# Peptides against a protein of PDB entry 5VVV, part 82

Target 1, 276 residues: chain A of PDB entry 5VVV
Amino acid sequence: FLCGVVEGFYGRPWVMEQRKELFRRLQKWELNTYLYAPKDDYKHRMFWREMYSVEEAEQLMTLISAAREYEIEFIYAISPGLDITFSNPKEVSTLKRKLDQVSQFGCRSFALLFDDIDHNMCAADKEVFSSFAHAQVSITNEIYQYLGEPETFLFCPTEYCGTFCYPNVSQSPYLRTVGEKLLPGIEVLWTGPKVVSKEIPVESIEEVSKIIKRAPVIWDNIHANDYDQKRLFLGPYKGRSTELIPRLKGVLTNPNCEFEANYVAIHTLATWYKSN
Target 2, 276 residues: chain A of PDB entry 5VVV as posed
Amino acid sequence: FLCGVVEGFYGRPWVMEQRKELFRRLQKWELNTYLYAPKDDYKHRMFWREMYSVEEAEQLMTLISAAREYEIEFIYAISPGLDITFSNPKEVSTLKRKLDQVSQFGCRSFALLFDNIDHNMCAADKEVFSSFAHAQVSITNEIYQYLGEPETFLFCPTEYCGTFCYPNVSQSPYLRTVGEKLLPGIEVLWTGPKVVSKEIPVESIEEVSKIIKRAPVIWDNIHANDYDQKRLFLGPYKGRSTELIPRLKGVLTNPNCEFEANYVAIHTLATWYKSN

## One batch from the design tools (peptide; made by RFdiffusion4, then SolubleMPNN)

Design b2_p15_8_s1 (from b2_p15_8, 9 letters changed)
Fold by OpenDDE base, seed 4:
Structure b2_p15_8_s1 (fold): chain B 276 residues (1-276), chain A 15 residues (1-15)
Amino acid sequence: as target 1 above (276 residues)
Amino acid sequence: SIRDEELELMRKDAE
């Protein structure tokens, strides 16, 4: 069970010292996972093709080493979906080289994220792939296998919540393709019925699990505040029955952008997790 | 932008 934090918000990423402090807190609270997915990290999303500099490499190596020190699984995410051409072998090779570099930093867990992108393929991709889901699954499977089938590999679908599913969760051709074609060792991220789900009913998890043919990892936006700079979400982790725990592969909270505001959010997630 | 659209959706969900 993956339980911890995803740094997955828009806005200023946390600094390395904050991330190290996070790892210390996660360990103390018996959580085990950090997903590196800051949307405004240029080399994560907008410039995903660009290799890390020597200085950036040193920082990431140090961060990954710190995660290991605190027994936190460091998952490196990349979001190539803004402008990748799935059918172009050069694009695939570029993605491989980028993840090779991160592997050299000591990272062993990875994620490919296709959230917050247009549900359209370019003309070249339409000639090769039957659907957008087929294109995403193809590259994800290839990368997963290329990396030697790491123990933890995550996929974030473009339809990552109930409200994004067409026509609905149980009948989504996109999610059906993901469920059928995504290799079984790859986990699927999900935010619940909505992008920000006040509640995640057990039935909603059963529904999505059936179509994707696996228990999802919750990307939980309950404490996310990147959409409202005037608000801090200081309340407890709530609206999730502990009955979800045996039906999930994990929960990663995407909390307030302000690192210092997240004590209650993360601590109460830990309490929730341990209460099962 | 996609970013702005997503943030607006999140805002609505949080109401």
Scores: peptide ipSAE 0.698, ipTM 0.966, DockQ to the pose 0.875
Fold by OpenDDE base, seed 2:
Structure b2_p15_8_s1 (fold): chain B 276 residues (1-276), chain A 15 residues (1-15)
Amino acid sequence: as target 1 above (276 residues)
Amino acid sequence: SIRDEELELMRKDAE
């Protein structure tokens, strides 16, 4: 069971010292996972093709080493979906080289994220793939296999919550394709009924699990505040029955942008997790 | 932008 934090918000990413402090807190609270997915980290999303510099490499190596020190699984995410051409072998090769570099930093767990992108393929991809889901699954499977089938590999669907599913969760052709064609060793991220889900009912998890043919990892935006700079979410992790735990592969909370505001959010997630 | 759209959706969901 993956339980911890995803740094998945828009805005200024956390600094390395904050991330190290996070790892210490995660260990103390018996959480086990950090997903690196800061939207405004240039080489994560907008410039995903760009290799890390020597200086950036040193920082990431140090960060990954720190995660290991605190027994936190460091999952490196990349979000190529803004402008990748799935059918272009050069693009696939570029993605492979980027992940190879990160592998050299000591990273062993990875995620491909296709959240927050347009649902349309380019003309070249439409000639090769039957659907957007087929394109995403193809590259994800290829990368997963290329990396030697790492023990932890995550996929974030474009339809990552109920409100994004067309026509709905249970009948989504996109999610059906993901469920049927995504290799079984790849985990699927899910955010619940909404982008920010006040509640995640057991029924909703059963529904999505059926179509994706696996228990999801929750990307939980309950404490996310990147959408409103005037709000801090200081309340407890709630609206999730502990009955969800045996039905999930994990929960990663995407908390407030302000690192210092997240004590209650993360601590109460830990309490929730340990209560089962 | 996609960013603005997503942030707006999050804001609405959090109401």
Scores: peptide ipSAE 0.683, ipTM 0.963, DockQ to the pose 0.896
Fold by OpenDDE base, seed 3:
Structure b2_p15_8_s1 (fold): chain B 276 residues (1-276), chain A 15 residues (1-15)
Amino acid sequence: as target 1 above (276 residues)
Amino acid sequence: SIRDEELELMRKDAE
């Protein structure tokens, strides 16, 4: 069970010292996972093709080493979906090289994210792939296999919540393709019925699990505040029955952008997790 | 932008 934090918000990413402090807190609270997915980190999303500099490499190596020190699984995410051509072998090779570099930093867990992108393929991809889901699954499977089938590999679908599913969760052709074609060792991220789900009912998890043919990892935006810079969400982790725990592969909270505001968010998640 | 659209959706979901 993956339980911890995803740094997945828009806005200024956390500094390395904050991330190290996070790992210490995660360990203390018996949580085990950090997903690196800061939207405004340029080499994560907008400039995903660009290799890390020597200085950036040193920082990431140090960060990954710190995660290991605190027994936190460091998952490196990349979001190529803004402008990748799935059918272009050069693009696939570029993605491979980027992830090879990160592997050299000591990273062993990875994620491919296709959230917050247009649900369209370019003309070249339409000639090769039957659907957008087929294109995404193809590259994801290839990368997963290329990396030697790491123990933890995550996929974030473009339809990552109930409200994004067409026509709905259980009948989504996109999610059906993901469920049928995504290799079984790859986990699927999900935010619940909504992007920010006040509640995640058990039945909603059963529904999505059926179509994706696996238990999802929750990307939980309950404490996210990147949509309102004047708001801090200081309430407890709630609206999630502990009955979800045996039905999930994990829960990663995407908390407030302000690192110092997340004590309650993370601590109450930990309490929830340990209450099962 | 996609960012602005997503943030607006999040805001609405959080209301």
Scores: peptide ipSAE 0.680, ipTM 0.963, DockQ to the pose 0.874
Fold by OpenDDE base, seed 5:
Structure b2_p15_8_s1 (fold): chain B 276 residues (1-276), chain A 15 residues (1-15)
Amino acid sequence: as target 1 above (276 residues)
Amino acid sequence: SIRDEELELMRKDAE
């Protein structure tokens, strides 16, 4: 069971010292996972093709080493979906090289994120792939296999919540393709019925699990505030029955952008997780 | 972001 934090918000990323402090807190609270997915990290998303500089490499190596020190699984995410051409072998090779670099930093767990992108393929991809889901699954499977089938590999679908599913969760051709074609060792991220789910009913998890043919990892935006910088979500982790725990592969909270605001959010997640 | 747009819609529906 993956339980911890995803740094997955828009806005100013946490500094390395905050991330190290996070790892210490995660360990102390018996949480085990950190997903590196800061949307405004240029080399994570907008410039995903760009290799890390020597200085950036040193920072990431240090961060990954710190995660290991605190027995936190460091998952490196990349979000190539803004402008990747899935059918272009050069794009695939570029993605492979980027993940190879991160692997050299000591990273062993990875994620491919296709959240917050348009549901459209370019003309070249339309000639090769039957659907957007087929394109995403193809590259994800290829990368997963190329990396030697890492123990932890995550996929974030474009339809990552109930409201984004067309026509709905149970009938989504996109999610059906993901469920049927995504290799079984790859985990699927899900935010619940909505992007920010006030509640995540057990029935909603059963529904999505059926179509994706696996228990999801919850990317939980309950405490996310990147959409409203005037708000701080300081309340406890709530609206999730503990009955979800046996039905999930994990829960990663995407909390407030302000690192210092997240004590209650993360601590109460830990309490919730240990209550099972 | 798509996320922000959905949240804006959710807010409007909650008002």
Scores: peptide ipSAE 0.043, ipTM 0.734, DockQ to the pose 0.327

Design b2_p15_8_s2 (from b2_p15_8, 7 letters changed)
Fold by OpenDDE base, seed 3:
Structure b2_p15_8_s2 (fold): chain B 276 residues (1-276), chain A 15 residues (1-15)
Amino acid sequence: as target 1 above (276 residues)
Amino acid sequence: SIREKELKQKREDAE
């Protein structure tokens, strides 16, 4: 069971010292996972093709080593979906080289994220792939196999919540393709019925699990504030029955942008997780 | 932008 934090918000990413402090807190609270997915980290998303510099490499190596020190699984995410051409072997090779570099930093867990992108394929991809889901699954499976089928590999669908599913969760052709074609060792991220889900009913998890043919990992935006930085969400982790725990592969909270505001968010998640 | 669209969706979901 993956339980911890995803740094997945829009806005200024956390600094390396904050991330190290996070790992210490996660260990103390018996959480086990950090997903690196900061939307405004240039080489994560907008410039995903760009290799890390020597200085950036040193920082990431140090960060990954710190995660290991605190027994936190460091998952490196990349979001190529803004401008990748799935059918172009050079693009696939570029993605492979980027993830090879990160593997050299000591990273062993990875994620491919296709959240917050347009649903349209380019003309070249339409000639090769039957659908957007087929294109995404193809590259994800290829990368997963190329990396030697790491123990933890995550996929974030473009339809990552109930409200984004067309026509709905149980009948989504996109999610059906993901469920049928995504290799079984790859986990699927999900935010619940909504992007920010006040409640995540058990029935909603059963519904999505059926179509994706696996238990999802919750990307939980309950404490996210990137949409309104004038607000801090200091309430407990709630609206999630502990009955979800045996029906999930994990829960990763995407908390407030302000690192110091997240004590309650992370601590109450830990309490929830240990209460089962 | 995609960013603005997603942030708007989050605001609406949080209400």
Scores: peptide ipSAE 0.756, ipTM 0.974, DockQ to the pose 0.847
Fold by OpenDDE base, seed 4:
Structure b2_p15_8_s2 (fold): chain B 276 residues (1-276), chain A 15 residues (1-15)
Amino acid sequence: as target 1 above (276 residues)
Amino acid sequence: SIREKELKQKREDAE
């Protein structure tokens, strides 16, 4: 069971010292996972093709080493979906080289994220792939296998919540393709019925699990505040029955942008997790 | 933008 934090918000990413402090807190609270997915990290998303500089490499190596020190699984995410051409072998090779670099930093867990992108393909991709889901699954499977089938590999679908599913969760051709074609060792991220789900009913997890043919990892935006700089979400982790735990592969909270505001959010997630 | 669309969706979900 993956339980911890995803740094997945829009806005200023956390600094390395904050991330190290996070790892210390996660260990203390018996959580085990950090997903590196800051939307405004340029080389994560907008400039995903760009290799890390020597200085950036040193920082990431240090961060990954710190995660290991605190027994936190460091998952490196990349979000190529803004402008990748799936059918272009050069794009695939570029993605491979980027993840090779991160592997050299000591990272062993990875994620490919296709959230927050347009649900369409370019003309070249339409000639090769039957659907957007087929294109995403193809590259994801290839990368997963290329990396030697790492113990933890995550996929974030473009339809990552109930409201984004067309026509709905149970009938989504996109999610059906993901479920059928995504290799079984790859985990699927999900935010619940909504992007920010006040509640995640057990029935909603059963529904998505059926179509994706696996238990999802919750990317939980309950404490996310990147959409409202005037609000801090200081309340407890709630609206999730502990009955979800045996039906999930994990929960990663995407909390407030302000690192200092997240004590209650993360601590109460830990309490929730341990209450099962 | 995609960013603005997503942030708007989150605001709506949080209301």
Scores: peptide ipSAE 0.762, ipTM 0.974, DockQ to the pose 0.854
Fold by OpenDDE base, seed 5:
Formats: C-alpha cells, sequence, structure tokens
Structure b2_p15_8_s2 (fold): chain B 276 residues (1-276), chain A 15 residues (1-15)
C-alpha cells in the first residue's frame, strides 16, 4: 500500500529542504511514499525533454538519497502529454533518455502522467493509434519495459476522475483501453468522483477498479489549494471510509502549496491509514 | 490555458 504525499500542485514547488523535512515526517508517521510531480517544475512538464543540468542533477541525487535514508519510496513523475508525439520514435527515445538520467540519480520508481492535457491526438498519432488511450498505453508499456519493469510504476490517465470520464466511468472507452492494454504491473492514479473529491465512496472505487482491472492509487486533492491560495485547508483527512484501504493500492495526498500548512492533513492521513 | 481550466475545475469541485 502506497501512502504519503504527491507534490502535484500548480505554483511554487517545495524547496529541497522542505522535501527532506517531508521525508522525516513521513517516516515518523509511518508513511512510505513521495511522488515528485510539481506542475511548475519545467523539466517535469513544460520542458520534459530537457535533461537536468549538473546542478539540478546533484540536487535530485541528494533528494533521492534523502528519501532512501528515511525509507521513503521516491517516485519520479514526468508529464510529457502537453506536446509529445506518441508515434515519433525520437520522442520515445527522448523520454527514455530523460528517465535514464533520473535512474542514474538512484531513482527506481517512476510515473507517467497524462493529467491536465487535451483529450486529442495530433494527425501523425491518429494514423498510428486507434485512440488517445492506445497511444498513452503504448508509450507507457514501452517505457515500463524499457526501465526493466520497476517495482513501482504509476500511470495517470487523462480521465483521472469520474467527471472527466466520457460518457461515464463504467462505459469510458478510454478507461476500458487502459484497463485492458496497460500492463498489469503498472498502477493507475485516480482522484475520485471529482478532481477535488469531498467524498470518495466505496462504490465509486469499485466502479473504477472494475474498468481499469486493478485497484487504483488515489491522488487525493482534498487539501489542495493551488486553485485558491487565499484558502488553506487545515482540516483532517476525511470523507474516505477506512473500508477503502483494502480496495486501493495507495493514497497520495496532494496538499496545500504552503508546506507549513500540511501538518494536520498529512498526520490525519497517517492516522486514517493506520486505523485499518 | 490548461492550467486555468484545471484550476477552475478544482474551484468548482471545492464549492
Amino acid sequence: as target 1 above (276 residues)
Amino acid sequence: SIREKELKQKREDAE
């Protein structure tokens, strides 16, 4: 069970010292996972093709080493979906080289994120792939296999919540393709019925699990505030029955942008997790 | 932008 934090918000990313402090807290609270997915990290998303500089490499190596020190699984995410051409071998090779670099930093767990992108393919990809889901699954499977089938590999679908599913969760051709064609060792991220889900009913998890043919990892935006930084979500982790735990592969909270505001959010997630 | 769209969706979901 993956339980911890995803740094997955828009806005100023946390600094390395905050991330190290996070790892200390995660360990202390018996949480085990950090997903690196800051939207405004240029080399994560907008400039995903760009290799890390020597200085950035040193920082990431240090961060990954710190995660290991605190027994936190560091998952490196990349979000190539803004402008990748899935059918272009050069794009695939570029993605491979980027992940090779991160592997050299000591990273062993990875995620490919296709959230927050347009649900369309370019003309070249339409000639090669039957659907957007087929394109995404193809590259994801290829990368997963290229990396030697790492123990933890995550996929974030473009339809990552109930409201984004067309026509709905149970009938989504996109999610059906993901479920059927995504290699079974790859985990699927999900935010619940909504992007920000006040509640995640058990029935909603059963529904999505059926179509994706696996228990999802929850990317939980309950405490996210990147959409309104005038609001701080200081309340407990709630609206999630503990009956979800045996039906999930994990829960990663995407909390407030303000690192200092997240004590209650993360601590109460830990309490929730350990209550099962 | 996609960013603005997603942030708007989050605001709506949080209401």
Scores: peptide ipSAE 0.761, ipTM 0.974, DockQ to the pose 0.868
Fold by OpenDDE base, seed 2:
Structure b2_p15_8_s2 (fold): chain B 276 residues (1-276), chain A 15 residues (1-15)
Amino acid sequence: as target 1 above (276 residues)
Amino acid sequence: SIREKELKQKREDAE
């Protein structure tokens, strides 16, 4: 069971010292996972093709080493979906080289994220793939196998919550393709009925699990505040029955942008997890 | 932008 934090918000990313402090807190609270996915980190999303500099490499190596020291699984995410051409072998090779570099930093867990992108393919990809889901699954499976089938590999769908599913969760051709064609060793991220879900009913998890043919990892935006800089979400982790735990592969909370505001959010997630 | 669209959706969901 993956339980911890995803740094997945828009806005200024956390600094390395904040991330190290996070790892210390996660260990103390018996949580086990950090997903590196800051939207405004240039080489994560907008410039995903760019290799890390020597200085950036040193920082990431140090960060990954710190995660290991605190027994936190460091999952490196990349979001190539803004401008990748799935059918172009050069794009695939570029993605492989980028993840090879991160592997050299000591990273062993990875994620490919296709959230927050347009639900369409370019003309070249339409000639090769039957659907957007087929294109995403193809590259994800290839990368997963290329990396030697790492123990933890995550996929974030474009239809990552109920409101983004067309026509709905249970009838989505996109999610059906993901469920049928994504290799079984790859985990699927899910956000619940909405992008910000006040509640995640058990029935909603059973519904999505059926179509994706696996228990999801929750990307939870309950404490996300990147959409309102005037609000801090200081309340407890709530609206999730503990009956979800045996039906999930994990929960990763995407909390407030302000690192210092997240004590209650993360601590109460830990309490929730240990209550099962 | 995609960013603004997603932030708007989050605001609407949180209300």
Scores: peptide ipSAE 0.756, ipTM 0.973, DockQ to the pose 0.876

Design b2_p15_8_s3 (from b2_p15_8, 7 letters changed)
Fold by OpenDDE base, seed 5:
Structure b2_p15_8_s3 (fold): chain B 276 residues (1-276), chain A 15 residues (1-15)
Amino acid sequence: as target 1 above (276 residues)
Amino acid sequence: SIREKELKQKLEDAE
């Protein structure tokens, strides 16, 4: 069970010292996972093709080493979906090279994120792939296998919540393709019925689990505030029955942008998790 | 932008 934090918000990413402090807190609270997915990290998303500089490499190596020190699984995410051409072998090779670099930093867990992108393909990809889901699954499977089938590999679908599913969760051709064709060792991220789900009913997890043919990992935006910097979500982790725990592969909270505001959010997630 | 769309969606969901 993956339980911890995803740094997945828009806005200023946390600094390395905050991330290290996070790892310490996660360990102390018996959480085990950090997903690196800051939207405004240029080399994570907008410039995903660009290799890390020597200085950036040193920072990431240090961060990954710190995660290991605190027995936190560091998952490196990349979000190539803004402008990747799935059918272009050069794009695939570029992605492989980028993840190879991160692997050299000591990273062993990875994620491919296709959230927050247009639900369409370019003309070249349409000639090769039957659907957007087929394109995404193809590259994801290839990368997963290329990396030697790491123990933890995550996939974030473009339809990552109930409201984004067309026509709905149970009938989504996109999610059906993901479920059927995504290799079984790859985990699927999900935010619940909505992007920000006040509640995640058990029935909603059963529904999505059926179509994706696996228990999802919740990317939980309950405490996310990147959409309104005037709000701080200081309340407890709530609206999630503990009955979800045996039905999930994990929960990663995407909390407030302000690192200092997240004590209650993360601590109460830990309490919730340990209550099982 | 995609960013703006996502942030608006989050805002709506949070209401």
Scores: peptide ipSAE 0.748, ipTM 0.973, DockQ to the pose 0.894
Fold by OpenDDE base, seed 2:
Order: C-alpha cells, then sequence, then structure tokens
Structure b2_p15_8_s3 (fold): chain B 276 residues (1-276), chain A 15 residues (1-15)
C-alpha cells in the first residue's frame, strides 16, 4: 500500500530542504511514499525533453538519497502529454533517455502522467493509434518494459476523476482501453468523483476499479489549494471511509502549496491509514 | 489555458 504525499500542485515547487523535511515526517508517521510531480517544475512538464544539468542532477541525486535514508519510496513522475507526439520514435527515445538519466540518479520508481492535457491527438498520432487511450497505453507499456518493469510504476489517466470521464466512469471507452491494455504491473492514479472530492465513496472506487481492472492509487486533492491563494486547508483528512483501504493500492495526498500548512493534512492521513 | 481550466475546476469542486 502506497501512502504519502504527491507534490502535484501548480505554483512554486517545494525546495529541496522542504522535501527532505517531508521525508523525515513521512517516516515518523509511518508513511512510505513521495511522488515528485510539481506542475511548474520545468523539466517535469513543460520542458520534459530537457535533460537535467550537472547541478540539477546533483540535487536530485541528493534528494533521492535522502528519501532512501528515510525509507521513503521516491517516485519520479514526468508529464510529457502537453506536446508529445506518441507515434514519433524520436519522442519515445527522448523520453527513454530522460528516464535513463533519472535512473542513474538512483531512482527506481516512476510515473507517467497524462493529467491536465487536452483530450486529443495530432494528425500523425491519429494515423497510428485508434484512440488517445491507445497512444498513452502504448508509450506507457513501452517505457515500463524499457525500464525493466520497475516494482512501482504509475500511470495517471487523462480521465483521472469521475467528472472527466466520458460519458461516465463505467462506460468510458478511454478507461476501458486503459484497463484492458495497460500492463497489469502498472498502477493507475485516480482522484475520486471530482478533481477535488469532498467525499470518495466506496462505490465510486468499486466502479473505477472494475473498468481499469485493478485497485487504483488515489491522488487526493482534498487539501490542494493551488486554485485559491486565499485558502489554506488545515482540516483533517476526512470523507474517506477506512473501508477504502483494502480496495486501494494507495493514497497520495496533494496538499497545500505552503509546505508549513500541511502538518494536519499529512498527520491525519497517517492516522487514517493506520486505523485499518 | 489548461492550467486555468484545471484551477477553475478545482475551485468549483471545492465550493
Amino acid sequence: as target 1 above (276 residues)
Amino acid sequence: SIREKELKQKLEDAE
């Protein structure tokens, strides 16, 4: 069971010292996972093709080493979906080289994220793939296999919550394709009925699990505040029955942008997790 | 932008 934090918000990413402090807190609270997915990290999303510099490499190596020190699984995410051409072998090779570099930093767990992108394909991809889901699954499977089938590999669908599913969760051709064609060793991220879900009912998890043919990892935006600079979410992790735990592969909370505001959010997630 | 759309969606969901 993956339980911890995803740094997945828009806005200024956390600094390395904050991330190290996070790892210490995660260990103390018996959480085990950090997903690196800061939207405004240039080489994560907008410039995903760009290799890390020597200085950036040193920082990431140090960060990954710190995660290991605190027994936190460091999952490196990349979000190529803004402008990748799935059918272009050069794009695939570029993605492979980028992940190879990160592998050299000591990273062993990875994620491909296709959240927050347009639900369309370019003309070249339409000639090769039957659907957007087919294109995403193809590259994801290829990368997963290329990396030697790492023990932890995550996929974030474009339809990552109920409100983004067309026509709905249970009847989504996109999610059906993901469920049927994504290799079984790849985990699927899910955010619940909404992007920010006040509640995640057990039934909603059963519904999505059926179509994706696996228990999801929750990307939980309950404490996310990147959408309103005037709000800080200081309340407990709630609206999730502990009955969800045996039905999930994990829960990663995407909390407030302000690192210092997240004590209650993360601590209460830990309490929730340990209560089962 | 995609960013603006997603942030708006989050805001709506949180209301």
Scores: peptide ipSAE 0.732, ipTM 0.971, DockQ to the pose 0.920
Fold by OpenDDE base, seed 3:
Order: structure tokens, then sequence, then C-alpha cells
Structure b2_p15_8_s3 (fold): chain B 276 residues (1-276), chain A 15 residues (1-15)
């Protein structure tokens, strides 16, 4: 069970010292996972093709080493979906080289994210793939296999919540393709019925699990505040029955952008997790 | 923008 934090918000990413402090807190609270997915980290998303500099490499290596020190699984995410051409072998090779570099930093867990992108393909991809889901699954499977089938590999679908599913969760051709074609060792991220889900009912998890043919990892935006800089969410982790725990592969909270505001959010997640 | 769209969606969901 993956339980911890995803740094997945829009806005200024946390600094390395904050991330190290996070790892210390996660360990103390018996949580085990950090997903690196800061939207405004340029080499994560907008400039995903660009290799890390020597200085950036040193920082990431140090960060990954710190995660290991605190027994936190460091998952490196990349979001190529803004402008990748799935059918272009050069794009695939570029993605491979980027992840090779990160592997050299000591990273062993990875995620491919296709959230927050347009639900369409370019003309070249339409000639090769039957659907957008087929294109995404193809590259994801290839990368997963290329990396030697790491123990933890995550996929974030473009339809990552109930409200984004067309026509709905149970009948989504996109999610059906993901469920059928995504290799079974790859986990699927999900935010619940909505992007920010006040509640995640058990039945909603059963529904999505059926179509994706696996238990999801929750990307939980309950404490996310990147959409309103005037709000801080200081309340407890709630609206999730502990009955979800055996039905999930994990829960990663995407909390307030302000690192210092997240004590309650993360601590109460830990309490929830340990209450099972 | 995609960013603006997603942030608006989050705001709507949180209300």
Amino acid sequence: as target 1 above (276 residues)
Amino acid sequence: SIREKELKQKLEDAE
C-alpha cells in the first residue's frame, strides 16, 4: 500500500530542504511514499525532453538519497503529454534517455502522467493508434518494459476522475482501453468522483476498479489549494472510509502549496491509514 | 489555458 504525498500542485515547487523535511515527517508518521510531480517544474512537464544539468542532477541525487535514508519510496513522475508525438520513435527514445538519467540518480520508481492535457491526438498519431488511450498505453507499456519492469510504476490517465470520464466511468472507452491494454504491473492514479473529491465512496472505487482491472492509487486533492491562494486547508483527512484501504493500491495526498500548512493534512492521513 | 481550466475545475469541485 502506497501512502504519502504527491507534490502535484501548480505553483512554486517545494525546495529541496522542504522535501527532505517531508521525508522525515513521512517516516515518523509511518508513511512510505513521495511522488515527485510538481507541475511548474519545467523539466517535469513543459520541457520534459530536457536533460537535467549537472547541478540539477546533484540535487536530485541528494534528494533521492535522502528519501532512501528515511525509507521513503521516491517516485519520479514525468508529464510528456502536452506535446509528445506518441508515434515518433525519437520522442520515445528521448523519454527513455530522460528516465535513464533519473535512474542513474538512484531512482527505481517512476510515473507517466497524462493528466491536464487535451484529449486528442495529432495527425501522425491518428494514423498509428486507434485512440488516445491506445497511444498512451503503448508508450507507457514500452517505457515500463524498457526500465526493466520496476516494482512501482504509475500511470495517470487523462480521465483521472469520474467527471472527466466520457460518457461515464463504467462505460468509458478510454478507461476500458487502459484497463485491457495497460500491463498489469502498472498502477493507475485516480482522484475520485471529482478532481477535488469531498467524498470518495467505496462504490465509486469499485466502479473504477472494475473498468481499469486493478485497484487504483488515489491522487487525493482534498487539501490542494493551488486553485485558490487565499485558502489554506487545515482540516483533517476525511470523507474516505477506511473500508477503502483494502480496495486501493495506495493514497497520495496532494496538499497545500504552502509546505508549512500541511501538518494536519499529512498527519491525519497517517492516522486514517493506520486505523485499518 | 489548460492550467486555468484545471484550476477552475478544482475551485468548482471544492465549493
Scores: peptide ipSAE 0.749, ipTM 0.973, DockQ to the pose 0.877
Fold by OpenDDE base, seed 4:
Structure b2_p15_8_s3 (fold): chain B 276 residues (1-276), chain A 15 residues (1-15)
Amino acid sequence: as target 1 above (276 residues)
Amino acid sequence: SIREKELKQKLEDAE
């Protein structure tokens, strides 16, 4: 069970010292996972093709080493979906080289994210792939296998919540393709019925699990505040029955942008997790 | 933009 934090918000990413402090807190609270997915990290998303500099490499190596020190699984995410051409072998090789570099930093867990992108393909990709889901699954499977089938590999679908599913969760051709074609060792991220789900009913998890043919990892935006700079979410982790725990592969909270505001959010997630 | 669309969706969901 993956339980911890995803740094997955829009806005200023946390600094390395904050991330190290996070790892210390996660260990103390018996959480086990950090997903590196800051949307405004240029080399994560907008400039995903660009290799890390020597200085950036040193920082990431140090961060990954710190995660290991605190027994936190460091998952490196990349979001190529804004402008990748799935059918172009050069694009695939570029993605491989980028993840090779991160592997050299000591990273062993990875995520490929296709959230927050348009649900369409370019002309070249339409000639090769039957659907957007087929294109995404193809590259994801290839990368997963290329990396030697790491123990933890996550996929974030473009339809990552109930409201984004067309026509709905149980009948989504996109999610059906993901469920059928995505290799079984790859986990699927999900935010619940909505992008920000006040509640995640057990029935909603059963529904999505059936179509994707696996228990999802919750990307939980309950404490996310990147959409309103005037609000801080200081309340407890709530609206999730502990009955979800045996039906999930994990929960990663995407909390307030302000690192210092997240004590209650993360601590109460830990309490929730340990209460089962 | 995609960013603005997503942030608006989050805001709507949080209301």
Scores: peptide ipSAE 0.752, ipTM 0.973, DockQ to the pose 0.899

